# Designs tried in a protein design run: peptides against a protein of PDB entry 4A54. Part 95

Target 1, 94 residues: chain A of PDB entry 4A54
Amino acid sequence: MSVADFYGSNVEVLLNNDSKARGVITNFDSSNSILQLRLANDSTKSIVTKDIKDLRILPKNEIMPKNGTKSPSTNSTKLKSAETYSSKNKWSMD

## One batch from the design tools (peptide; made by RFdiffusion4, then SolubleMPNN)

Design b2_p28_3_s3 (from b2_p28_3, 13 letters changed)
Fold by OpenDDE base, seed 3:
Structure b2_p28_3_s3 (fold): chain B 94 residues (1-94), chain A 28 residues (1-28)
Amino acid sequence: as target 1 above (94 residues)
Amino acid sequence: SLEEKLSKKLEESLKELKEELKKKGLYK
């Protein structure tokens, strides 16, 4: 399986400096080996893979960041592609 | 590769989660 198969999963990442990050996997940059997480406050955290000590997928019932990213149910890998809601701030210039 | 290592960790974590859910009777 590829990292992309886990887009939308809620994960806890333990870093080499013993800090932790929790968020939904939104993207992986293969060229730079960077994992992107959407955090609870809807911000994005970029993590260099080499800095990851450990990782676990969290159950769906655990506090997921508000935007209902369906953890990959075993059967229907409906990887709901984390639609990057680019909040296009449609700055409606009247 | 780093990508392969990360993918493997994710797969292992998913497997562990499924087994835990089965033990709790929450997963068929």
Scores: peptide ipSAE 0.540, ipTM 0.880, DockQ to the pose 0.492; fails the geometry check
Fold by OpenDDE base, seed 4:
Structure b2_p28_3_s3 (fold): chain B 94 residues (1-94), chain A 28 residues (1-28)
Amino acid sequence: as target 1 above (94 residues)
Amino acid sequence: SLEEKLSKKLEESLKELKEELKKKGLYK
């Protein structure tokens, strides 16, 4: 699978400096190996892949830390791909 | 490549999540 197959997924990224970022995968720059996340405040964070220590996909209904706003959703988040993981792979939290 | 490493991490994480949800009866 490619990184693009996971566009629209909510992820938690642990960086080498032990900081964390949570957001929706919106893009991946293959030339520069940069992962882009849409954060809860609707801003975009660019992360260099080599700085990623660990990464996990979050459940769709998991409560994410809010920066004064709702967490990004696949339906409202600008993505670079027409296909999103969240649309294809559903799970029930009930 | 870094891209391959990232994709593998994503795949592994997805697998783990699915297994966890299945154990909880929250995923088909």
Scores: peptide ipSAE 0.538, ipTM 0.880, DockQ to the pose 0.506
Fold by OpenDDE base, seed 5:
Formats: C-alpha cells, sequence, structure tokens
Structure b2_p28_3_s3 (fold): chain B 94 residues (1-94), chain A 28 residues (1-28)
C-alpha cells in the first residue's frame, strides 16, 4: 500500500519532540517525504516524515472538528453589464 | 525509504484499529 491510500484518514501524529498533531491526511510529497495534514482550524500542517515518532489512525466517529469547508466564496464578480447607453444619435436629416 | 516506513506505520495502525473495532463488535 502507498501513503496515498490513506488520504482522507484522520490521524494523530507524535513527533520526535513529543508534540502532537491531529488532522486529515490531504497529501504526501514523495520528493521531499512531507506529509500534509489539514487541521481542525482548516489550516495545513506539513510534517517531515523523519520527524514522526509514531502515528495512529483515529476512528471516523470521533468528533472531528467540523472542517469549516471554506466553500470557495465564488466571488461572483457581478460583471456589471456595461449598459451600452445607445446614444440615440438623432441624425436629423435635413 | 521514508515513504515506505510511513506507509508501513499507517498499515499497522489501520490493522490495530480494525482489531480494536472488531473487539468492540463494531467491525466485521
Amino acid sequence: as target 1 above (94 residues)
Amino acid sequence: SLEEKLSKKLEESLKELKEELKKKGLYK
């Protein structure tokens, strides 16, 4: 299996400095061996694999902090339809 | 490789979780 098989999994990562991070696996950079987690506050944390002491997959039913899906606010740029003011050039034919 | 190590840890953790869930009657 590859790391990609675990995308979307909620994990707790214990780092070598004894700090912990919890988040959803969103990506893995194979070139740099960097694991990316989406945290509860919707921020992204990049973790270098060599700094990982241990990890565990968390059950789905644990109250994951609601990923505030930042719905891409489609800034509907209201294209102000340039009202082409048809200047009625009254061509007065003399 | 580091990637291989990470994937193995993930696999082991998944296996452990499945066994725990099975023990609790939450997994077939």
Scores: peptide ipSAE 0.565, ipTM 0.884, DockQ to the pose 0.400
Fold by OpenDDE base, seed 1:
Structure b2_p28_3_s3 (fold): chain B 94 residues (1-94), chain A 28 residues (1-28)
Amino acid sequence: as target 1 above (94 residues)
Amino acid sequence: SLEEKLSKKLEESLKELKEELKKKGLYK
């Protein structure tokens, strides 16, 4: 599988310096081996792959139990479920 | 390659998540 197969996945990345980042995978720069995450504040964080110690994919709907590490209370901005605009193109074939 | 290493980590994580969900009866 390629990294691109995981675009849109929410991940927690543990870096070699023991810092953590959480975000949605939006892109991967193969030339520079840079993973791009969209963070909760809609900013983009670029992470060099060599700096990644570990990562985990987070489930979409499960409020992961707050293990006692003070994850900054990012206000759960309700990811507005992309209303599947079922554009019912009523192709009224007249 | 670094890309291959990253993809493997992602695959392993996905596998682990699926197994956890199966154990919880949440993955059909």
Scores: peptide ipSAE 0.563, ipTM 0.881, DockQ to the pose 0.624

Design b2_p28_3_s4 (from b2_p28_3, 13 letters changed)
Fold by OpenDDE base, seed 4:
Structure b2_p28_3_s4 (fold): chain B 94 residues (1-94), chain A 28 residues (1-28)
Amino acid sequence: as target 1 above (94 residues)
Amino acid sequence: SLEEELSKKLQESLEELKKKLKELGLLE
């Protein structure tokens, strides 16, 4: 299994600076540890894995927010049905 | 390398997430 299994999946990435990015995983460069997302505006964003504080996969039915729309307050609006599993990845650079 | 370790950690996290999603029937 590889990260490629998630290509095409919608994800929300929380960065170390507390900013968020939402998009579809389009690529992962394992050599450089870079995750590439396609954003709602069809632009791409490359994220260095060390900058990732948290990552979760969004349900397929979630509308990707257009760039600039504050992610609706993650009010855990329980999308009642899908327990969104949030994976907190802390990478130590030590 | 540091990059490899970070990549590995990300991969492991995603695999764990994948497992959870499969268990929930949210991922094939």
Scores: peptide ipSAE 0.083, ipTM 0.601, DockQ to the pose 0.086
Fold by OpenDDE base, seed 2:
Structure b2_p28_3_s4 (fold): chain B 94 residues (1-94), chain A 28 residues (1-28)
Amino acid sequence: as target 1 above (94 residues)
Amino acid sequence: SLEEELSKKLQESLEELKKKLKELGLLE
């Protein structure tokens, strides 16, 4: 299994500073350990992997960052564009 | 549902990936 298996996934990333980012995984630079997310506004955010505390896949019943994006979990899921927001009590630490 | 099961399975795979990334020193 590689990070590429998750390209196109809608994810929420919890950073070490407790901030959150939501977007679609578009790329992973293994050489520099950088995860790239496309955000709701179609901009790209680069996150250093070491700054990630946790991450999860967003379920289809939650607000998704971009309309027309398909999650790898389902091929038929219709997504709506929405703004990013924070959610609580959804993280399970390893 | 099948869709729900697939979503859960993908989440589990992601957790496994996180574990591997930690082992490689890519994730704290």
Scores: peptide ipSAE 0.082, ipTM 0.593, DockQ to the pose 0.097; fails the geometry check
Fold by OpenDDE base, seed 1:
Structure b2_p28_3_s4 (fold): chain B 94 residues (1-94), chain A 28 residues (1-28)
Amino acid sequence: as target 1 above (94 residues)
Amino acid sequence: SLEEELSKKLQESLEELKKKLKELGLLE
């Protein structure tokens, strides 16, 4: 299982400073160990994994207050492992 | 090589995250 398997999951992150963030996992920057969340206001928040005290996956039915943000249509667009592969391809040791 | 070092760092970061997720019971 890869981190990409959690892309699109709604999560609550508890940070070491006891603050909380809720959002959808959109990306993981492996180089910097940064987890990116899309928040309810459509902004993005970057969280360094070392600052994470706890993380929970929220049930799909937990209505994040739908402020009119279109639930990203679960268009199961196969987030083709290709984008992680394309970043891997840049470092693909031929 | 520099490429190997970067690849290693990337993999280490992923493994660290996976470890944390496993510790939290979020990853099998």
Scores: peptide ipSAE 0.089, ipTM 0.580, DockQ to the pose 0.046
Fold by OpenDDE base, seed 5:
Structure b2_p28_3_s4 (fold): chain B 94 residues (1-94), chain A 28 residues (1-28)
Amino acid sequence: as target 1 above (94 residues)
Amino acid sequence: SLEEELSKKLQESLEELKKKLKELGLLE
């Protein structure tokens, strides 16, 4: 089981300093051990996992204010297909 | 409860990941 299995889960994180953060797990950076949460105000909070004292899954019925979190539009960089400019070099053979 | 089980699994996964990262010297 990986952390990725919990992406999209609403969680409450208790930090070592006894502060709490609530949000949806959006990402985990394994290289830096950083858990990313989207908060109710649509901001993103990055938490170093070593600072996590406890974590719990929140019940689905907790009315998180539906701030319309715009899913990060994957800007599909339309790879502009290199239009092969077929330069019709009309070599006019003189 | 299912919720409690999921929470436990998440915590276990995080702890396992932390352990692996520490073993690799990627986490203090």
Scores: peptide ipSAE 0.075, ipTM 0.603, DockQ to the pose 0.061

Design b2_p28_4_s2 (from b2_p28_4, 13 letters changed)
Fold by OpenDDE base, seed 4:
Structure b2_p28_4_s2 (fold): chain B 94 residues (1-94), chain A 28 residues (1-28)
Amino acid sequence: as target 1 above (94 residues)
Amino acid sequence: LSFSSSWKPPSEEQREEARKLAEEELKK
């Protein structure tokens, strides 16, 4: 499983400092393990994956960024809304 | 290059450290 399977998904990320970020997954830096989110204000936020305490996929009815949202067409990955995937979204580049 | 699932969530110790650092930054 790769983080690319979740591109376009709206997620809520709980960080180790208990702050939250919500946005659409737009990119992943495989070399540095950095997740990029597009936020509701159309800005981007980069998050180091080691700083992620928890992550959940948000339901489609949640507030989403204005642009760039696409539903993943990956055949192998079925996303469940409002589920926590912190233990499942474990990825690195080999 | 391929993707693997080797990533793990941070330990409790790492979470506590991150929290402390954030608190210290807010106090400055």
Scores: peptide ipSAE 0.072, ipTM 0.592, DockQ to the pose 0.035
Fold by OpenDDE base, seed 2:
Structure b2_p28_4_s2 (fold): chain B 94 residues (1-94), chain A 28 residues (1-28)
Amino acid sequence: as target 1 above (94 residues)
Amino acid sequence: LSFSSSWKPPSEEQREEARKLAEEELKK
C-alpha cells in the first residue's frame, strides 16, 4: 500500500511520550520518515515516525480540520474506520 | 520515481525511554 492511500485521512497519533495529535495526513517525507499533519487550528505538525507509538485512522464521521485537507487517492482501497495503521507496515510512493 | 518503504513501531524500550525523558521535563 502507498502513503498516498492515506492522504486526507483523519488520524490520531499517539507519540512515545504519550502525547496525542489529531489531524489530516497532508504529506510524508520518505527520506526522513516524517509524517505531516494538518491540525484543527489549521497549523501543521511534523512528526518523525520513530516517535510514533501508535496511529489509527479515525471514523469519517468525526470532525475534520477546516483547512488543509487532501482527498484520499482514487486508487486507494477502502480503509476500515478506526483501523490501526501500525498493522499496515509497508507503503510505497510514486 | 516509485519507491517502497516500511515503518515499524518503536520497541517497548524506546517508548519507555522517550516517556521517561518527557516526564522528567514536565517535572522541572
Scores: peptide ipSAE 0.071, ipTM 0.592, DockQ to the pose 0.034; fails the geometry check
Fold by OpenDDE base, seed 5:
Structure b2_p28_4_s2 (fold): chain B 94 residues (1-94), chain A 28 residues (1-28)
Amino acid sequence: as target 1 above (94 residues)
Amino acid sequence: LSFSSSWKPPSEEQREEARKLAEEELKK
């Protein structure tokens, strides 16, 4: 799956230190493997993917951050709500 | 231009180390 497929998705990220971050995926730096989230307070948080223990896509009915990115169109990519991505993932950028 | 990269979840050892570091930070 492409990281771009998750742009606009509301996610919960569990970090290696067992802290959690919730936000909308706004960007991904492939060179540095940094995931950018927009949080509920409109701030941004950058997370290095190596620090991610677990990540799940939240249901659409979950609270979205203010000025959040539009959810990706599900027309081409079947993203399952509440799916956990803790296994080996392949990231592609076109 | 297209590129692909792979991400694997951290090892248990790496997670434990990160947890320990976080605990130390919280204790300061």
Scores: peptide ipSAE 0.070, ipTM 0.593, DockQ to the pose 0.035
Fold by OpenDDE base, seed 1:
Structure b2_p28_4_s2 (fold): chain B 94 residues (1-94), chain A 28 residues (1-28)
Amino acid sequence: as target 1 above (94 residues)
Amino acid sequence: LSFSSSWKPPSEEQREEARKLAEEELKK
């Protein structure tokens, strides 16, 4: 599973300093290990992955601000909503 | 842009170091 698989996902990132950021994953720089988020105000935030303590994907039902960028027709391969909203979905890229 | 296939969260030691650095920066 690659970071690219999560492009367009709304996420909450908990940083090592206990600050939080919420946004949509727009890019990942693999060379520098930088995750780019688009925030609610349409600004972008770059986060070094080493500074990430935890990351969770937010459910789609939360009103993403309608910025009209055409949702790429993700071929709805039904990612089976793994129902287990277990809060501990530690994003393990393993 | 090569996607690194595996991001692992930092170790507890790395988190503690990062926390200390952040605290020091906030105290300045």
Scores: peptide ipSAE 0.069, ipTM 0.602, DockQ to the pose 0.034; fails the geometry check

Design b2_p28_4_s3 (from b2_p28_4, 14 letters changed)
Fold by OpenDDE base, seed 2:
Structure b2_p28_4_s3 (fold): chain B 94 residues (1-94), chain A 28 residues (1-28)
Amino acid sequence: as target 1 above (94 residues)
Amino acid sequence: LTFPSSWKPPSKEQQEEAKELAKKLKEE
């Protein structure tokens, strides 16, 4: 089992300064001892592993705290399906 | 910080995996 086996896992990292970071593990640089997290705002955070006090894996169903950024109202422009009025050509048989 | 009421604590297995991950991150 390698660190790479945890890529895509949602984690909470407790840092030595008692700050917390939550994100998905996207990369680990073993040469520089840097863990990369993708945060809920799609930004990336690089964490030096020596600064990690504790780490926990979050369950997959844990709703990442949606920072209350206003969901842009995707105006789903309901493309009004043009009801092609099939003009029933009333074939008047004379 | 109100954790959502649906927050399930990690299973013992997940907690062990997290400890193992934290260990590996420090050893590599």
Scores: peptide ipSAE 0.189, ipTM 0.705, DockQ to the pose 0.049; fails the geometry check
Fold by OpenDDE base, seed 5:
Structure b2_p28_4_s3 (fold): chain B 94 residues (1-94), chain A 28 residues (1-28)
Amino acid sequence: as target 1 above (94 residues)
Amino acid sequence: LTFPSSWKPPSKEQQEEAKELAKKLKEE
């Protein structure tokens, strides 16, 4: 079981300075020990794990921050169908 | 105004998951 198994979980983080942050876990950077939360206002907050005093998982029925995650519009690059330029080979019979 | 339904304390399972998450965040 990894930290990634908790991606999308709504959490309340208590920091060492007694401040609280609530958000959805969107990423964890293990190299830098940074937990990324998406907040209710669609902003992101990066939290250094050493600054975490306590963490609780919030029940799913709590008002999830409106994930205005613009799903990356898969710009379906309309593969411009190569219009088969029907090269009218005018075979001029000479 | 539907009051958000009574804050239910996290289940024992959720508390365990939170502890496990906190542990993993410190181990990595």
Scores: peptide ipSAE 0.192, ipTM 0.688, DockQ to the pose 0.043
Fold by OpenDDE base, seed 1:
Formats: C-alpha cells, structure tokens, sequence
Structure b2_p28_4_s3 (fold): chain B 94 residues (1-94), chain A 28 residues (1-28)
C-alpha cells in the first residue's frame, strides 16, 4: 500500500502548530515530502509531512459541508397531472 | 465543539488505515 492508494480520500490533518486542515488528498510529492490537499473552497493546500502531528481519514459519507450552493430548488413544476381528458365516450346509444 | 450528530467515529479499519498512511508519509 502506497500514499497513492489514498488519493481521493477526505482527511483531517492536525499540524504541529495545532491548526487543522481538511481536504481531499490530490497529490503527494515524495521528493519534497509534501502532501497536497484540495480544500472545500476548491483551493489547494500544500503541507510538509514533517509538520503533520496526526492524520485521520474521514468517512466517505461525511457530507463535506458543501458551502450551501443552494441546490437549485428545482421548482418541482407540479407535473400537472395530465387531466385524463375522460373523453366522455358519448356512447350515445343512438 | 459539538460534533454534528451525524458524525460517526472512524471505523477501527479506517483508524488503522490512517495510522498506516501517517506512517508512510513519515517514511517517504
């Protein structure tokens, strides 16, 4: 198992300065020991691995607080139930 | 800081994976 196996994982990184970063692992530079995270604002943060105190993997089902991009309220256009035009079959029994 | 009620602690497996990842990040 390599660091690359965790690409796309959502993680919380605790830094030595007690700050926290949350993001998706997008890259790891082994030569420079730099972990790259994509943050919730779509920005990237580079973290030197020596500055990492602790790391946890966040469960996949943790809804990253999507900044409330209002899901466009698809106005549920009330599908006007097609009034079944009961074509009154004028069965005029004539 | 109340964790959102929907926060599930990481599974033992995920916690072990995180430890393994942290170890690898320090070894590389």
Amino acid sequence: as target 1 above (94 residues)
Amino acid sequence: LTFPSSWKPPSKEQQEEAKELAKKLKEE
Scores: peptide ipSAE 0.179, ipTM 0.694, DockQ to the pose 0.048
Fold by OpenDDE base, seed 4:
Structure b2_p28_4_s3 (fold): chain B 94 residues (1-94), chain A 28 residues (1-28)
Amino acid sequence: as target 1 above (94 residues)
Amino acid sequence: LTFPSSWKPPSKEQQEEAKELAKKLKEE
């Protein structure tokens, strides 16, 4: 299993500075230890792997809202109020 | 960061895959 096996996976990266990045893995530079993500705005972000505190794979069905794709006006099914699920996902890296 | 209300927690399998990926990213 290589990092390349995860190309196209949607991920959330928690950085050491407690910032988060979400995107699709598009490339990994092993020589420089750089993970490349495509963000929702179709921009790319390069992340140095040493700065990664934690990483989670997001479900494939999370269509990253591309800014420009008109969400098909499927009827405003009331996305019920984003209850702030405080996802205390305990990233317990024990 | 507002998670969409339809956010399902990753399966155990996905969580394991994420750990493996994170491990590889640190080893390479």
Scores: peptide ipSAE 0.189, ipTM 0.703, DockQ to the pose 0.050

Design b2_p28_5_s1 (from b2_p28_5, 9 letters changed)
Fold by OpenDDE base, seed 5:
Structure b2_p28_5_s1 (fold): chain B 94 residues (1-94), chain A 28 residues (1-28)
Amino acid sequence: as target 1 above (94 residues)
Amino acid sequence: LPPFVTPKSYSEEALGEALQKSLELLKK
């Protein structure tokens, strides 16, 4: 089973140093074995898998303080098509 | 709150299995 199947889940991780981290699984770096959690303050914590002692998925109803940082609506900056200013080459008749 | 689950190893597969087990425990 892939960790990607649990993206968006709220988890609590107990680390080998007895500290705890709580957040939403946002990514897993397979090359480096790094679990990324989005924390309540919208920061990202990267945890190396070897530092994980225990984990649990938390129920959805636990009000993570939604610091509702609205995903910046990608204002699709309409790339104004640079109007190719047709430089009228003034053909000098001579 | 559900109990903690210990991954069997530090592999991605083991982490996925631990997450699955934790989810099952949560539903109970």
Scores: peptide ipSAE 0.702, ipTM 0.946, DockQ to the pose 0.517
Fold by OpenDDE base, seed 4:
Structure b2_p28_5_s1 (fold): chain B 94 residues (1-94), chain A 28 residues (1-28)
Amino acid sequence: as target 1 above (94 residues)
Amino acid sequence: LPPFVTPKSYSEEALGEALQKSLELLKK
């Protein structure tokens, strides 16, 4: 079964050092065996699978602090493509 | 809260299976 089937799930991971991490599964790096969680503060935590002791999916009703994802106002800096019309009028006066 | 599930190995497949098991336990 693929970890990708659980993207968006809220999980609690117990690590081998007895610390815990809670977050939403956002990605899994198969090449490096890294589970990525989005934490309550909207940061990303990368966890190497070898460091995982136990895990559990949390019920949806657990009020994850909705960190209001401030939608980064993509200031669509309209890259005003300044069409630099390089009119190199190279008037080569012969 | 549901019980923790221990992955059988550190492979992606084992992690997926553990997640599935955890989900099943959550639904019981």
Scores: peptide ipSAE 0.702, ipTM 0.947, DockQ to the pose 0.515
Fold by OpenDDE base, seed 1:
Structure b2_p28_5_s1 (fold): chain B 94 residues (1-94), chain A 28 residues (1-28)
Amino acid sequence: as target 1 above (94 residues)
Amino acid sequence: LPPFVTPKSYSEEALGEALQKSLELLKK
C-alpha cells in the first residue's frame, strides 16, 4: 500500500528518540524515504522513516492541541493605502 | 486513542502497511 493513500490523514509519530510529532500527511519522498507532516502551526516537518519507531492515525475530530502559537496579533495596522492621487497631468499639447 | 503500530521495516511499503493497520485499528 502506498503512503499516498493516506495523504490528508492526521497521524502521530513516535520517533526513536522518544519524541512525538503530530500532523497531517502531506507528502512522501520515495527517493529519500522522508515523510512530510503539516503541523498545527502550518509548518512542515520532515521525518526520515528510519527515525520512526511507531505511528498511529488519529481520529478526525481530535482537536490537535493547537500549540497555542499565539497568533501574532497582527496589529491590523490599517495601512491606509494613501490613494496616491495620480495627478493626471493633462499635458496640454499647445 | 488507537494503539501505536510499529512498521516492519523502513521501506515505503512497510510504512503504508503500518498506516493501513493503524486505520483498521481506528475503525474497531
Scores: peptide ipSAE 0.706, ipTM 0.947, DockQ to the pose 0.544
Fold by OpenDDE base, seed 3:
Formats: sequence, structure tokens, C-alpha cells
Structure b2_p28_5_s1 (fold): chain B 94 residues (1-94), chain A 28 residues (1-28)
Amino acid sequence: as target 1 above (94 residues)
Amino acid sequence: LPPFVTPKSYSEEALGEALQKSLELLKK
């Protein structure tokens, strides 16, 4: 099973130094065996797999301290309604 | 909160298996 199958999952990692990291899995570097987590402050933490003691996936409903990341401003691209220029084709029949 | 899972090795496959196990435990 690939780590990529779990991209977007919120995980808690217990490291060998007894510190903990919580974040969303954003990437895995297969060449270097590095797990990348996006943290609550929107920074990225890189964790070498050899430093991982334990891990768990957290439930979706767990209030991750959502740092008030501004909801991506839906750039409401105001689709400027193409003003249908009603080209009044005034066909002047002379 | 679900229990922690210990990967069996430091390989990508072992990490994936640990994540899968954790997901299964979360669904119980």
C-alpha cells in the first residue's frame, strides 16, 4: 500500500525523541524516506521515517486547531456577465 | 482517539501498512 493513498489525512506522529507532530500528509519522498506534514500554522514539517516511533490517523471531526486559514478567498471571478451587446442589427432596408 | 500503530520497518510499504491499520482502527 502506498503512502500516497493517505494524502490529505490528518495524522499524529510520535517521534523517537518523544516529541509529537500533528498535520496533514501532503507528500512522501520515496528516495529519502521522508514524510511531509502540513502543520496548523501552514508550515511544512519533514520527518524521516527512521525517526517515527508510532503514528495514528485522527478522526475528521477532531477540531484541528484550524489556524483561521482564511477560507481560500473564492476568487469569485465575477464572471463579468458578458453584456450581450444586443447588436441592434438595424437592417435599414432602403 | 484511536490507538497508536507502530510501523514494522522504516520502508514506505511498512509506513503505508501502518497507516492502513490505523485507518481500520479508526473505523471501529
Scores: peptide ipSAE 0.702, ipTM 0.946, DockQ to the pose 0.616

Design b2_p28_5_s2 (from b2_p28_5, 12 letters changed)
Fold by OpenDDE base, seed 2:
Structure b2_p28_5_s2 (fold): chain B 94 residues (1-94), chain A 28 residues (1-28)
Amino acid sequence: as target 1 above (94 residues)
Amino acid sequence: LPPFVTPKSYTEEDIGKALQESLKLLEK
C-alpha cells in the first residue's frame, strides 16, 4: 500500500525521541524514505521514516489549532493581462 | 482519539499499511 493513498490525511507521528508532529501528509520520498507533513503554520516538516515510532490518522473534525495568525492576504497580484496591442500596421496605400 | 499504530518497518509499504490500519481504527 502506498503512502500516496493517504495524501491529505491529518496524521500525528510519534518520533523515536518522543516528540510529536501533527500535520497533513503532502508527500513521500520513496528514494530517501522521507514523509513530508504540512504543519498548522503552513511550514513543511520532513520526517525520516526510520525516526517514526508510531503514527495515527486523526479525525477530520479535529480543529487543528488554527494559530490565528491571519494569513497575510497574499495580494493576488493581478496578472496584468499584457494587452498585446496588435499594432494594426496601417498599410497606407499610396 | 484513535490508538497509535506501530509500523513494522521504515519502508513505504509498511508505513502505508500502518496508515491503513490507523484509518480502520478511526472508523470503528
Scores: peptide ipSAE 0.714, ipTM 0.948, DockQ to the pose 0.583
Fold by OpenDDE base, seed 4:
Structure b2_p28_5_s2 (fold): chain B 94 residues (1-94), chain A 28 residues (1-28)
Amino acid sequence: as target 1 above (94 residues)
Amino acid sequence: LPPFVTPKSYTEEDIGKALQESLKLLEK
């Protein structure tokens, strides 16, 4: 089972040092065994899985402050369609 | 709040399994 199946889930992680982290699972780095959580302040916390003691998924109804994810302003760079001026090279055959 | 689940290891698979178990516990 992949951690990716749980992207977007709110999780609480108890670390080996008895500290806790809460956030939304945003990514998992399989190469480095790093779980990434988006925290309430919209920062990202990277947790090495070796440091995880326990975890639990939290119910959705817990009012995590909806930090308004600023929808990335997709600057729709209107790719100005470069009008391919088809320069009709009128090759005048003399 | 649901109970904590202890992963069997630090591997992605075991973390995933722990998450799945936690989800099942949340739904009961």
Scores: peptide ipSAE 0.709, ipTM 0.948, DockQ to the pose 0.553
Fold by OpenDDE base, seed 5:
Structure b2_p28_5_s2 (fold): chain B 94 residues (1-94), chain A 28 residues (1-28)
Amino acid sequence: as target 1 above (94 residues)
Amino acid sequence: LPPFVTPKSYTEEDIGKALQESLKLLEK
């Protein structure tokens, strides 16, 4: 099971030092075992998984302080296929 | 609020399993 399945979930993490972090799961670095959370102040916290003691997913209805950054609307910028205009080299055979 | 889940290890797989367990607990 991949952590990526839970991207966008609001999570509370209890660390081994008894501190807590709350945020939305935005990324997981599998090579370095780092969980990235977006915090309420829109900053990113990187957590090494070795420092995680406990975790829980929080219900969506908890009014995360909407710091108003709109979820980036995935504007599917339709990559307009650059129609390679084949410049018709009009070889004028004079 | 749902209970905390303790991952079995620090691996991605076990973190993922802990998240899944937490989600199941949230849905009850």
Scores: peptide ipSAE 0.709, ipTM 0.948, DockQ to the pose 0.565
Fold by OpenDDE base, seed 3:
Structure b2_p28_5_s2 (fold): chain B 94 residues (1-94), chain A 28 residues (1-28)
Amino acid sequence: as target 1 above (94 residues)
Amino acid sequence: LPPFVTPKSYTEEDIGKALQESLKLLEK
C-alpha cells in the first residue's frame, strides 16, 4: 500500500523525541523515506520515517486551527473540454 | 480522537499499512 493513497489526509505524528506534528500529507519520498506534511502555517515539515513512533489520521471535521488563510478557492478551472471542433476541412478538390 | 497506530517499520509499505489501519479505526 502506498502512502500516496493518503495524500490530502490530516495526520498527527508522534515522534521518537515525544514531539508531535500535525498536518496534511502532501508527499512521500520513497528514496529517502521522508514524509512531508503541510502545517497549519502553510509551511512544509519533512519527517524521516525512522523518527516516527506513532501516527493517526484525524477526522476531517477537526478544526485544525484554520488560520484564516482562505483556502484558495480551488478555482476548479473547469478544464473547458477543448471541444475538438472537428473542423471538417472539406478540401473541395475542383 | 482515534487511537495512535505504531508502524512495524520505517518502510513506505509499513507506513502505508499503519495509515490504512488508522483510517479503519477512524471509521468505527
Scores: peptide ipSAE 0.708, ipTM 0.948, DockQ to the pose 0.644

